# Designs tried in a protein design run: peptides against a protein of PDB entry 6MBK. Part 84

Target 1, 240 residues: chain A of PDB entry 6MBK
Amino acid sequence: GFEMVNFKEEGFGLRATRDIKAEELFLWVPRKLLMTVESAKNSVLGPLYSQDRILQAMGNIALAFHLLCERASPNSFWQPYIQTLPSEYDTPLYFEEDEVRYLQSTQAIHDVFSQYKNTARQYAYFYKVIQTHPHANKLPLKDSFTYEDYRWAVSSVMTRQNQIPTEDGSRVTLALIPLWDMCNHTNGLITTGYNLEDDRCECVALQDFRAGEQIYIFYGTRSNAEFVIHSGFFFDNNSH

## One batch from the design tools (peptide; made by RFdiffusion4, then SolubleMPNN)

Design b2_p9_3_s4 (from b2_p9_3, 6 letters changed)
Fold by OpenDDE base, seed 2:
Formats: sequence, C-alpha cells, structure tokens
Structure b2_p9_3_s4 (fold): chain B 240 residues (1-240), chain A 9 residues (1-9)
Amino acid sequence: as target 1 above (240 residues)
Amino acid sequence: PIELSFLDV
C-alpha cells in the first residue's frame, strides 16, 4: 500500500499507493529485517563484540559498527536500506566552523564540544582495536576505517535507533527499523508498537491518507525512541 | 579511560 519516493524538499519518504484509513495497520517490519544488537552479535562483528567491553556496554556503538560492516559488504542483506540513509546529517558532528562560531554565544556550545570530544575519543579507541585485535581481522572495514565513516555511523544510529523488546519480551534492545524509519516526521501521537506474538514492529496510520499522498508518522524523539508495547497505540487525527 | 557518550543534542 506504499512506495518509497524521493521528495523534492524532504528527501526520501513513503507515499501511499492506495487509500489508507486512520488506525489501519499499513506497515509492519518483522524482527528478521531489523538491524539489532543481536544481528550485530550474529554477524562478522560477533567475535570482536564478545571480547570488547565497550561494544558490550554500548549497544548504540555496536549498531554503529554493525552499520559500517554491512555498508562495506556488497552482498549485505541491508544494502537497500543503507543506500537510503543520508550521506551527512544536521547533527553537531557535521557543523561547519561558522555554525560552531554562531553557537559560541549559546549554552549549546558545551554540548557540541562534548560530542566532538567523545566521538573523537571513541574513534581513536576503536581505530586501535581494529588495528590490533585478532578478531578484527575479518572485518570489511579493517583497512578503511576513517573518522568520517565513524561520524556517519554514529550520526545514523543517533538519529534512528529505537528500543524494541527482546524476542522473549523480557528485556529491551536497540534496533534500526528499515522502511519504517523512512516515514517522515509529523507532530502527533505514537502509532507504532511491537507485536510480540508475530515478532514484528507494527505501524498504524496516524490519519487518513489518499493514494498519492506522503505518509507521515510521529516517532517521538528519534534517539533511542521507545515504542508502546502490548499493542497499545496512541491515536490522534492530525493534519499535514 | 575514555568518556563514552552518545548524547543527542
């Protein structure tokens, strides 16, 4: 009932191919299609993950490296998804000198500098790990791990990571949700949840959409967004 | 030791 389209001003988004009614389940994404900490552990990154305390403690960094490994793999299952991701972001890590100078007059400058510092430190640490750790030898990024790569991956995860339940529903884990995260944002209520019985993310329409209209969703704060579990949805009829 | 942060700004 939808297709991916490159819109002029908004970039990639989803367009309805038929009329969709409010509260209709129009989009679902099975767990097997998600990029998760678990899929990272089950990938070529797995052996390194099992021995690096930072990857184990920081699921978002694990996702960043998973994303980089899959991007560097021509036959990756997630290539179609990865190719839809922006090449750069509007995050502080991509601010130009003039933008940073402008922020010097604000309190935000300290957070920007902290993000720069932390990201640089993480890169330096993992550069050394990738060069020296035996379990890094099979990583496709072994000989091509740059700061620009890391900056991109960190920003991708920062803007797209979500909390979902584990398969048994006992805990939460982190995931990138292909296709779903291509919906552009509008103000409203969260209409996405996780269906544990079918083991999939489910999204119901925030409003009526006609064939040919762009489909918008509200995903709250993108960074580590948490969905309503137990098939609970919040619905409000919004305009766009 | 390094400070690990993924602060969203």
Scores: peptide ipSAE 0.041, ipTM 0.749, DockQ to the pose 0.054
Fold by OpenDDE base, seed 5:
Structure b2_p9_3_s4 (fold): chain B 240 residues (1-240), chain A 9 residues (1-9)
Amino acid sequence: as target 1 above (240 residues)
Amino acid sequence: PIELSFLDV
């Protein structure tokens, strides 16, 4: 029903290969294909995760390291996904000096500096952990862990992380959702949810798409990419 | 572009 295409101005996106109707379930991603905190625990990172309190407390950092480990692993299942990720981002961690100077007149400068400070502190901490911790010896990034690597991973997770339910639905966890996050953004309603019965992310079409058209979704106002685990697609049926 | 906070806890 769709194909990945590199659009000149928008980068990678999804294009319909057939007509897709509004509200049609055109895309689903099973849990087994997601990069999650759980998959991080079950990866080569697992032994270190089990002994590092920061990795345990901060699922976003766990995802960042999971992403770095898989990127450094030629046989990683997620290589096709990772290769679609930008090499650089327009996030504050990549701002040029002139961009930072421009922001000095705004309140945003405090958030930018905080992000730089936090990221630098995390990098320094984990650099030491990777160099000294016994369980870090098996990590493919052992001899190649730069600030640039960490900045990239943090930015990747920051821009793409989602909240999904745990397998039993009792809690929320963090996930990167391959293929789905290739859809570019448009204004509209959230048309993505998690189906616990089938254990998959599900996306329905925001509108009709004809064969050859780019498929857009609404990401929502992601402060936190809350998958609102409301049971169904919240179509605000404001009809009543 | 979506930007989420990466807060130190």
Scores: peptide ipSAE 0.044, ipTM 0.751, DockQ to the pose 0.172
Fold by OpenDDE base, seed 3:
Structure b2_p9_3_s4 (fold): chain B 240 residues (1-240), chain A 9 residues (1-9)
Amino acid sequence: as target 1 above (240 residues)
Amino acid sequence: PIELSFLDV
């Protein structure tokens, strides 16, 4: 087993409560616990999703709005997960003026400006949609949709989204994976995949962990410092 | 160069 712990240098992570052996399946998360594009479609956002081309085309934006709607819903199933998310991020959308000025001497400035521009355009578009579209009236964010809200949701998705198979395994969709995404990162190989037969995310131990040790995983190039998202799951059609 | 992920428009 494992437990969630606040580590002094690394923040929240998972600690082993027993000895875990390398390659042992120690963590799994059923699809029903994931925040996915499909769960967004099945939520209060569903009617709007069905009529907005951008939400349909961009699963990451659908997840962002799903996060916002669920955060604004006191009885949301995902409240315990959402409350564990950072309130602010080290992403470019949160850079101060001095940080942006420093980056002007680097090639990274173009990416920062692109992200600002894209996010601002998306916000402006969806602000208008939320104010005018009939199906937006049921959204809990109808009267409280700010740029700060959108910035937070976008940054949350950007740093935590993963690719998983659809229920039928025919396509790839996007998901936030509660509990699993609390594992801190170490160098190694990806040991997380999706088991279609059991319809769950599965994580096997990268190495031996002793009781009381922090459990680390390698989730690819996904650190906040690098502003990179996870490229996806290792799709294994076979059970580990 | 740091690869940056974006929400495209």
Scores: peptide ipSAE 0.038, ipTM 0.710, DockQ to the pose 0.165
Fold by OpenDDE base, seed 4:
Structure b2_p9_3_s4 (fold): chain B 240 residues (1-240), chain A 9 residues (1-9)
Amino acid sequence: as target 1 above (240 residues)
Amino acid sequence: PIELSFLDV
């Protein structure tokens, strides 16, 4: 029903290969394809995760390191997904001095400074961990872990992390959702949810799409997309 | 494109 396409201005996106009707379930992603905190625990990062309190406490950082480890692994299952990610971002961590100076007159400056401070501290902490912790020896990051790497991973997770239910539905966890997050954004309603019975993320079409048209979805707050665990889909017109 | 967020990490 769709194909991956590299659009000139938007980068990677999805294009309909047939007519898709509004509210049609056109895209689903099983849990096994997601990059989750659980998949991080089950990866080469697992031993370190089990011993580091910050990784355990902060699922977003766990995802960032998971992303970095998989990026550095040529045989990673997620290589096709990772290669679709931007090399750089327009997130606050990439702002130039003049952009930051401009924001000093706005409320956003506090968030920017917080991100800079937190990211720098996290990098310094984990640089030491990677250099000294016994369980870091097998990480592909052992000999090459730069601030640029960490900034990229943090920005990737910050812009793409989603809340999904755990397998048993008892809790929420964080996930990157391959293929789904390739859809470019448009205004509308959130048409994505999690189907616990089938254990998959599901996306229904926001509108009618004709064959050959780019498929857009509304992410809402893309950095922390929330799924309606009980109802499957969240239909709120959040102004963002 | 993905909408950028200013949320803390």
Scores: peptide ipSAE 0.035, ipTM 0.721, DockQ to the pose 0.172

Design b2_p9_4_s1 (from b2_p9_4, 3 letters changed)
Fold by OpenDDE base, seed 5:
Structure b2_p9_4_s1 (fold): chain B 240 residues (1-240), chain A 9 residues (1-9)
Amino acid sequence: as target 1 above (240 residues)
Amino acid sequence: DPFLSFGVV
């Protein structure tokens, strides 16, 4: 029903290969294909995760390290997904001096500086952990963990993480959703939910799409607000 | 919004 296409101005996206009707289930991603805190625990990062309180407490950081480890692994299952990710982001961690100067007259400057400070502190902490912890020795990033790597991973997770239910539905966890997050964004209603029975993320079409048209979805504001993917679909105005 | 915080170590 769709194909991956590199659109000139918008980058990678999905194009319909047939007519798709509004509310049609056109895309689903099983849990086993997601990058989750659980998959991080089950990866080469698992031993370190099990002994580091910060990785355990901060699922977003766990995802960032999971992303870095998989990027550094040539045989990673997620290589095709990782190759679609931007190399740089429009986050404060990538702001130029003139952009920061412009913000100095605004209240946003405090948030920018806080993000810089927090990210730098996290990097310094984990740099030491990677250099000294026994369970870090087998990590593919052992000898190549730079601040640039870390800010990229943090920004990737910041802009792409989602809250999904655990397998038993009792709690929420964090996930990157390959293929789904390749859909370019438009205004509208959230048409994505998590089907616990089939253990998959599901996306229904926001509108009719004809064969050859780009498929757009609405997944809310990614960097400041996380939506919880519940069972079923939410047709509420979730604009932020 | 690009101002999400990952928290403090």
Scores: peptide ipSAE 0.043, ipTM 0.721, DockQ to the pose 0.115
Fold by OpenDDE base, seed 3:
Structure b2_p9_4_s1 (fold): chain B 240 residues (1-240), chain A 9 residues (1-9)
Amino acid sequence: as target 1 above (240 residues)
Amino acid sequence: DPFLSFGVV
C-alpha cells in the first residue's frame, strides 16, 4: 500500500510501502468519506441550507460552510482530514499589499479584485444570515464567524474541490476528497476517476513505483478536477 | 487554479 509522509521539499505526500505497478488501483475513497454538498445537507448546516437560496445554488459555498462547521466541531468525523489542510493559501485572498501592487501592471489584477470583492460580499451576506436566521442558532459559527475563517474555507474549497457524480449518477456535485488530495503532482495523464458501481473515487498508478518512493499523480487542472474515463471511471468535462 | 471564481451574491 502506501503511507502518509512529510517530504522535505514537497510537504505532505504518499509513499509506497510496496512495489506498485503502472495502472494498478492503489487508492480508493468511498463516498461516505468525502465532504460533499450532500454531507453538508445532512449535517448541522442542513436546516439553514434548506432555507438559503445561495447555499442551494452555490455548492462551493455550501462546502465552505460545511468545512467551517466541521472544523469547529471537536468530534467531527473529518477532524483528521481538516487538521492536514494548510492554514494559509497562495490565493488572491491572502495577497499582501506589495503583491497586489506588483500585479497592478498585469491583467490578473482584475481577477484578484473581483475575487476579493465577491468574497467580501458573500461574507457580509452570510454574517447577517448567521446573526438573524433561526436555523443558524445551533451552528458553531454563531459567535465566531470572521472574515479570516471565511477566506480560509473559501480558499480550501477553491484549491481542493472536485466534481463527482451524484449517488444516482444523474448529475455532477462537488466534493473534497480526503487522502487522495494528499498526493503530490507530476506531469502525465489523469489516472483518477469515480466508480459509480462501487460508489468511490479511484486512483490508478501513473507509472511503476518502488517501495519507499513517493507516489505522484497528475491532477490536470486542480480546483476543478476533470476526471478521465478509464474502465468504470466517471468523466466530467468541465466547461468554463 | 488559485483564481477560480466563487461567483456573486
Scores: peptide ipSAE 0.034, ipTM 0.709, DockQ to the pose 0.114
Fold by OpenDDE base, seed 2:
Structure b2_p9_4_s1 (fold): chain B 240 residues (1-240), chain A 9 residues (1-9)
Amino acid sequence: as target 1 above (240 residues)
Amino acid sequence: DPFLSFGVV
């Protein structure tokens, strides 16, 4: 029903290959295709995760390292997804000096500085961990872990992480959702939810789309989107 | 949200 296309202005997105009706379930992504904290634990990162308190406490950082490990692995299942991710982001970590100067007159400057400081501290900590911890020896990051790598991974997770239910539905966990996050954003209702019975993320069409049209979705604030734990969709009419 | 930061534990 859709194909991945590189649009000139918007970058990568999804294009309908047939007519899609409003409220039609056009996209679903099984859990096994998601990059999750669980998949991080089950990867080469698992042994280090089990020993590092920060990785255990901060699922977003665990996802960032999972993303970096998979990016550095040529045979990674997620290589096709990772290759579609931007090389840079509109996050403060990529702001040029002039952009920061423009923000000096606003309260946003404090958030920018905080993000710089936090990211730098995390990098310094994990650089030492990767160099000294026995369970880091098998990581593809062992010999090449730069600040540029880390800020990219952090920004990727920051802009794309989602809350989904655990397999048993008892808790929430963090995930990157391939294919779904390739849909470009529009204002409207959240038409995405998690189906626990089928163990998959589901997206229904916000509107009618004709064959050849780009498919747009509304996923709220992407940085920490929360999906309904129960089977169904959360409809939010907030525009950003 | 470009201003979301990862907190330090």
Scores: peptide ipSAE 0.046, ipTM 0.730, DockQ to the pose 0.116
Fold by OpenDDE base, seed 1:
Structure b2_p9_4_s1 (fold): chain B 240 residues (1-240), chain A 9 residues (1-9)
Amino acid sequence: as target 1 above (240 residues)
Amino acid sequence: DPFLSFGVV
């Protein structure tokens, strides 16, 4: 019902290949296709994860390292997804000098500086970990872990992380949602949720789309993390 | 939100 397209102004997005009706479940992504904290734990990163308190405490950092490990793995299942990710982001870590100077007169400067400082400290910490920890030897990024890599991964997760339920539904965890996060944003109602019964992220059409039209969704006002939680979790497709 | 921070633990 849709195809990936590189649109001129918006970059990658989804285009309808047929007419899609409002409220139609047109897109679903099973948990097995998601990049999650759990998949990070089950990856080559798992042994290190199990011994590093920061990876354990900060799921977003775990996702960032998971993303880096998979990007560095030529045969990664997620290569097709990773190739769709921007190489740069509109995050403070990518602000130009003039942008930072402009923000110096605003309250935002404190957040920018905080992000710079925190990210730099995290990088320094993990650089040492990767160089010295026995379980880091098997990581595909072992010999290639730059600050540029880290800021990219952090920014990727920052802009694309979602809160989803754990498999048992007892807790909330973090995930990157391939294919779904390719939908470009529009104003409207949140139309994405997580179906625990089928163990998948589900998206229903915000409006009617004709064949050939770009499919837009509303995925929240900030990061995608708030989006799925705001929509809630459901067990059937009729909950939307 | 591009101003969100990962913080430090």
Scores: peptide ipSAE 0.043, ipTM 0.726, DockQ to the pose 0.119

Design b2_p9_4_s2 (from b2_p9_4 with S1E D5S)
Fold by OpenDDE base, seed 3:
Structure b2_p9_4_s2 (fold): chain B 240 residues (1-240), chain A 9 residues (1-9)
Amino acid sequence: as target 1 above (240 residues)
Amino acid sequence: EPFESFGVV
């Protein structure tokens, strides 16, 4: 067992409530608890999704809008998860003028400007869609869709999206994984996979943990890229 | 390692 704890140095994480052995399946998250492109399609966003080519083509944007709609819904199933998300991120979309100026001396500036420009264009497009499309009228963000909202949602998805199999296992889709993404990380091997038979994300312990210790996992560079979860467990260095 | 891109509209 484990519990959610606010650690002094790392912030929120999981603490073992008993001894956990290496390779023990200690954490699993059923598909029904995930925020996915499919759950977006089945939400209040569904009618708009079915008629907008960009939402259909870009699952990460679909997740961003799903996150915004659920955040704006007091009775959302995912409110407990959404309330644990940061209010701001260390992504280029939140860089201040001085930080951008510092980066002008580096090649990274092109990526920063590209991301900002792309996000601004997406916002402008969807602002118009939300204001004019009939299926946007029932969205809880209809009269309160700001760039700051979109920036937050994009950054949330950018830092937390994962690739998981579709229900039939024929393709991959995108998901936010509540509880699992609250684990802090250490160096090691990826010990997370997707069990299609039980239709759940699974995590096995990287090492032995004692009762009272923080549980760490390795998820590579998920903080700035998608994390791929294949069927079963894989041990790779997700550096890129 | 670049940040994940949301592409262009």
Scores: peptide ipSAE 0.072, ipTM 0.777, DockQ to the pose 0.117
Fold by OpenDDE base, seed 2:
Structure b2_p9_4_s2 (fold): chain B 240 residues (1-240), chain A 9 residues (1-9)
Amino acid sequence: as target 1 above (240 residues)
Amino acid sequence: EPFESFGVV
């Protein structure tokens, strides 16, 4: 077992409540608990999704709007998860003037400006959509859609989106994985996969953990939590 | 700190 803990230096994470052995399946998250493009389509966002080409083409934006709609819904199933998300992120969209000036001496400045521009364009587009599209009228964000809301949702998805298989395993889709993404990051091997037979995300322990220790996992090589899950069950074998 | 944008609208 494990419990969610707010660590003083690292923020929220998972702590073992018993000894966990390396390669032990200690955490699994059924599909029904995930925030996915499919759950977005099945939500209040569904009618708009079915008619907006950008939402259909860009699953990450669909997840961002799904996240915003659920955040604005007091009775959302995902409220407990959403409340654990940071209020702001250490991403370019949150860089202050001094941080941007510092980056002007690097090649990264072009990527930062590109991200600013793209995000602003997306916001402007969807602001108009939300104001004018008939299927936007039922959205809880109809009268409160700000740039700050959008950059938060975008940053949340950037840092936490994952590729998982569709139910039939024929394609990949995007998902936020509650509880799993509460684990803080360490270097190592990916020990997360998707079990299509049981229709769940599965995580095995990277190493032995003792009761009371924080559980760390490896998300991948990127600074975001994106990883690719292959058909069936896939994870990198740990070397012991 | 992801630098990847969501793409162009």
Scores: peptide ipSAE 0.068, ipTM 0.779, DockQ to the pose 0.114
Fold by OpenDDE base, seed 5:
Structure b2_p9_4_s2 (fold): chain B 240 residues (1-240), chain A 9 residues (1-9)
Amino acid sequence: as target 1 above (240 residues)
Amino acid sequence: EPFESFGVV
């Protein structure tokens, strides 16, 4: 019902190959296709994850390292997805000196400097871990772990991470959602949810789309796709 | 838009 297209101004997006009706389930992504904290634990990163308290405590960092490991792995299942990700971002970690100077007159400067400081500290910590930890020897990034790599991964996760349920639905975990996050965004209502019964992310159409039209979704007001698991598609139980 | 911090290590 859709195809991936590179739109000149908007970059990659999804285009309808047929007419899609409002509220139609047009896109679903099974858990097995997601990049999750769990898939990070089950990857080449798993041994290091099991011994590093920061990776265990900070799922977003675990996803960042998972993304870096898979990017460095030619045979990674996620290569087609990773190749669609931007090489640079409009996040504070990529701000030029003049942009930072402009922000000095605002309260936002403190948040920018905090982000720089935190990211630099994380990089320094994990650089040492990768150089010294026995389980880091098997990581494909061992000899190619730069600050540029780390800020890219952090920015990728920051802008694309979603909260999803664990398999048993008892907890919330973090995920990158391939294909779904390729949809460009418009104003509207969140039309994405997680179906625990089928163990998949589901997206219904915000509006009618004709064959050949770009499919837009609304994933939230934040730069971070907080896929808030609003539990129900409150389909109004029209209890008739 | 405020960018979420990855926290302090």
Scores: peptide ipSAE 0.077, ipTM 0.784, DockQ to the pose 0.126
Fold by OpenDDE base, seed 1:
Structure b2_p9_4_s2 (fold): chain B 240 residues (1-240), chain A 9 residues (1-9)
Amino acid sequence: as target 1 above (240 residues)
Amino acid sequence: EPFESFGVV
C-alpha cells in the first residue's frame, strides 16, 4: 500500500505504507479513472468536441479543455485529482522575464516563443468558440475562460499527458493518470505500462521500498508519455 | 521538464 503525502520540498508524492518489493505491482489505475480524450468526448465538452475540428485533431487540447471543464465543475469525479495539481508550472508559459532573457542566448528561445505564440493563438481561437458556439453554452467555463486558465490547462497536460492505447488497442490516445502522476521522479528504468487485458495503467516498483519511504518512479525525460514508448503495452497480466 | 508545444492545426 501507499498513501499520498505532501512532502516538504518535493510537493505531493506517494509514500509506502508497507514494504514494497522491486518489480511488485503496487499501483494500477483503471481506464475509468483516467482523464482521456474519450472521457472528454463523453463529458459536457462532447457536443462542442463533435463540432470543433481542432479539438478533434489535437487530443492534448481536448484534454486541456476537459481538465478546465472538470475543474469548473464542483461535482466532477476528478476534483480530488485536480486539486492535487500545481497551480503553476515550470513550463515556458510560466517563464519569468529574466528566464526568457537568459534563454535568448540559447536555441531554446525559438521554441519558447513558438509556444507562446501558439498558445496565445489557441486561446484566442477557443475564446471566440466558447463565446459564440451553441454547444459551448453549457460549458461551466463559458464565463470564466482566461488565458491564465488556458495556460494552466495546457501546462498541466503538457507535463502530465501519457500515451495509452484505445480500448480496442488499435490506436494510441492521450490520458492524464490520476494518482500515478503523483509519484515523484527518479532516475532508472520505466516501470509503467498499460495492461489492455485488465484495461489499466500499471506501475511496478523500481526498487525495494520500506514502509514510510517515498516511492519514486521513472516516467521519462520529456513527458510521462515516454513510458509507453519505452515499455509498450501489455496485453497479458503476466507481464507484471 | 517538458518542453513541447501543442502546435497549431
Scores: peptide ipSAE 0.075, ipTM 0.786, DockQ to the pose 0.126

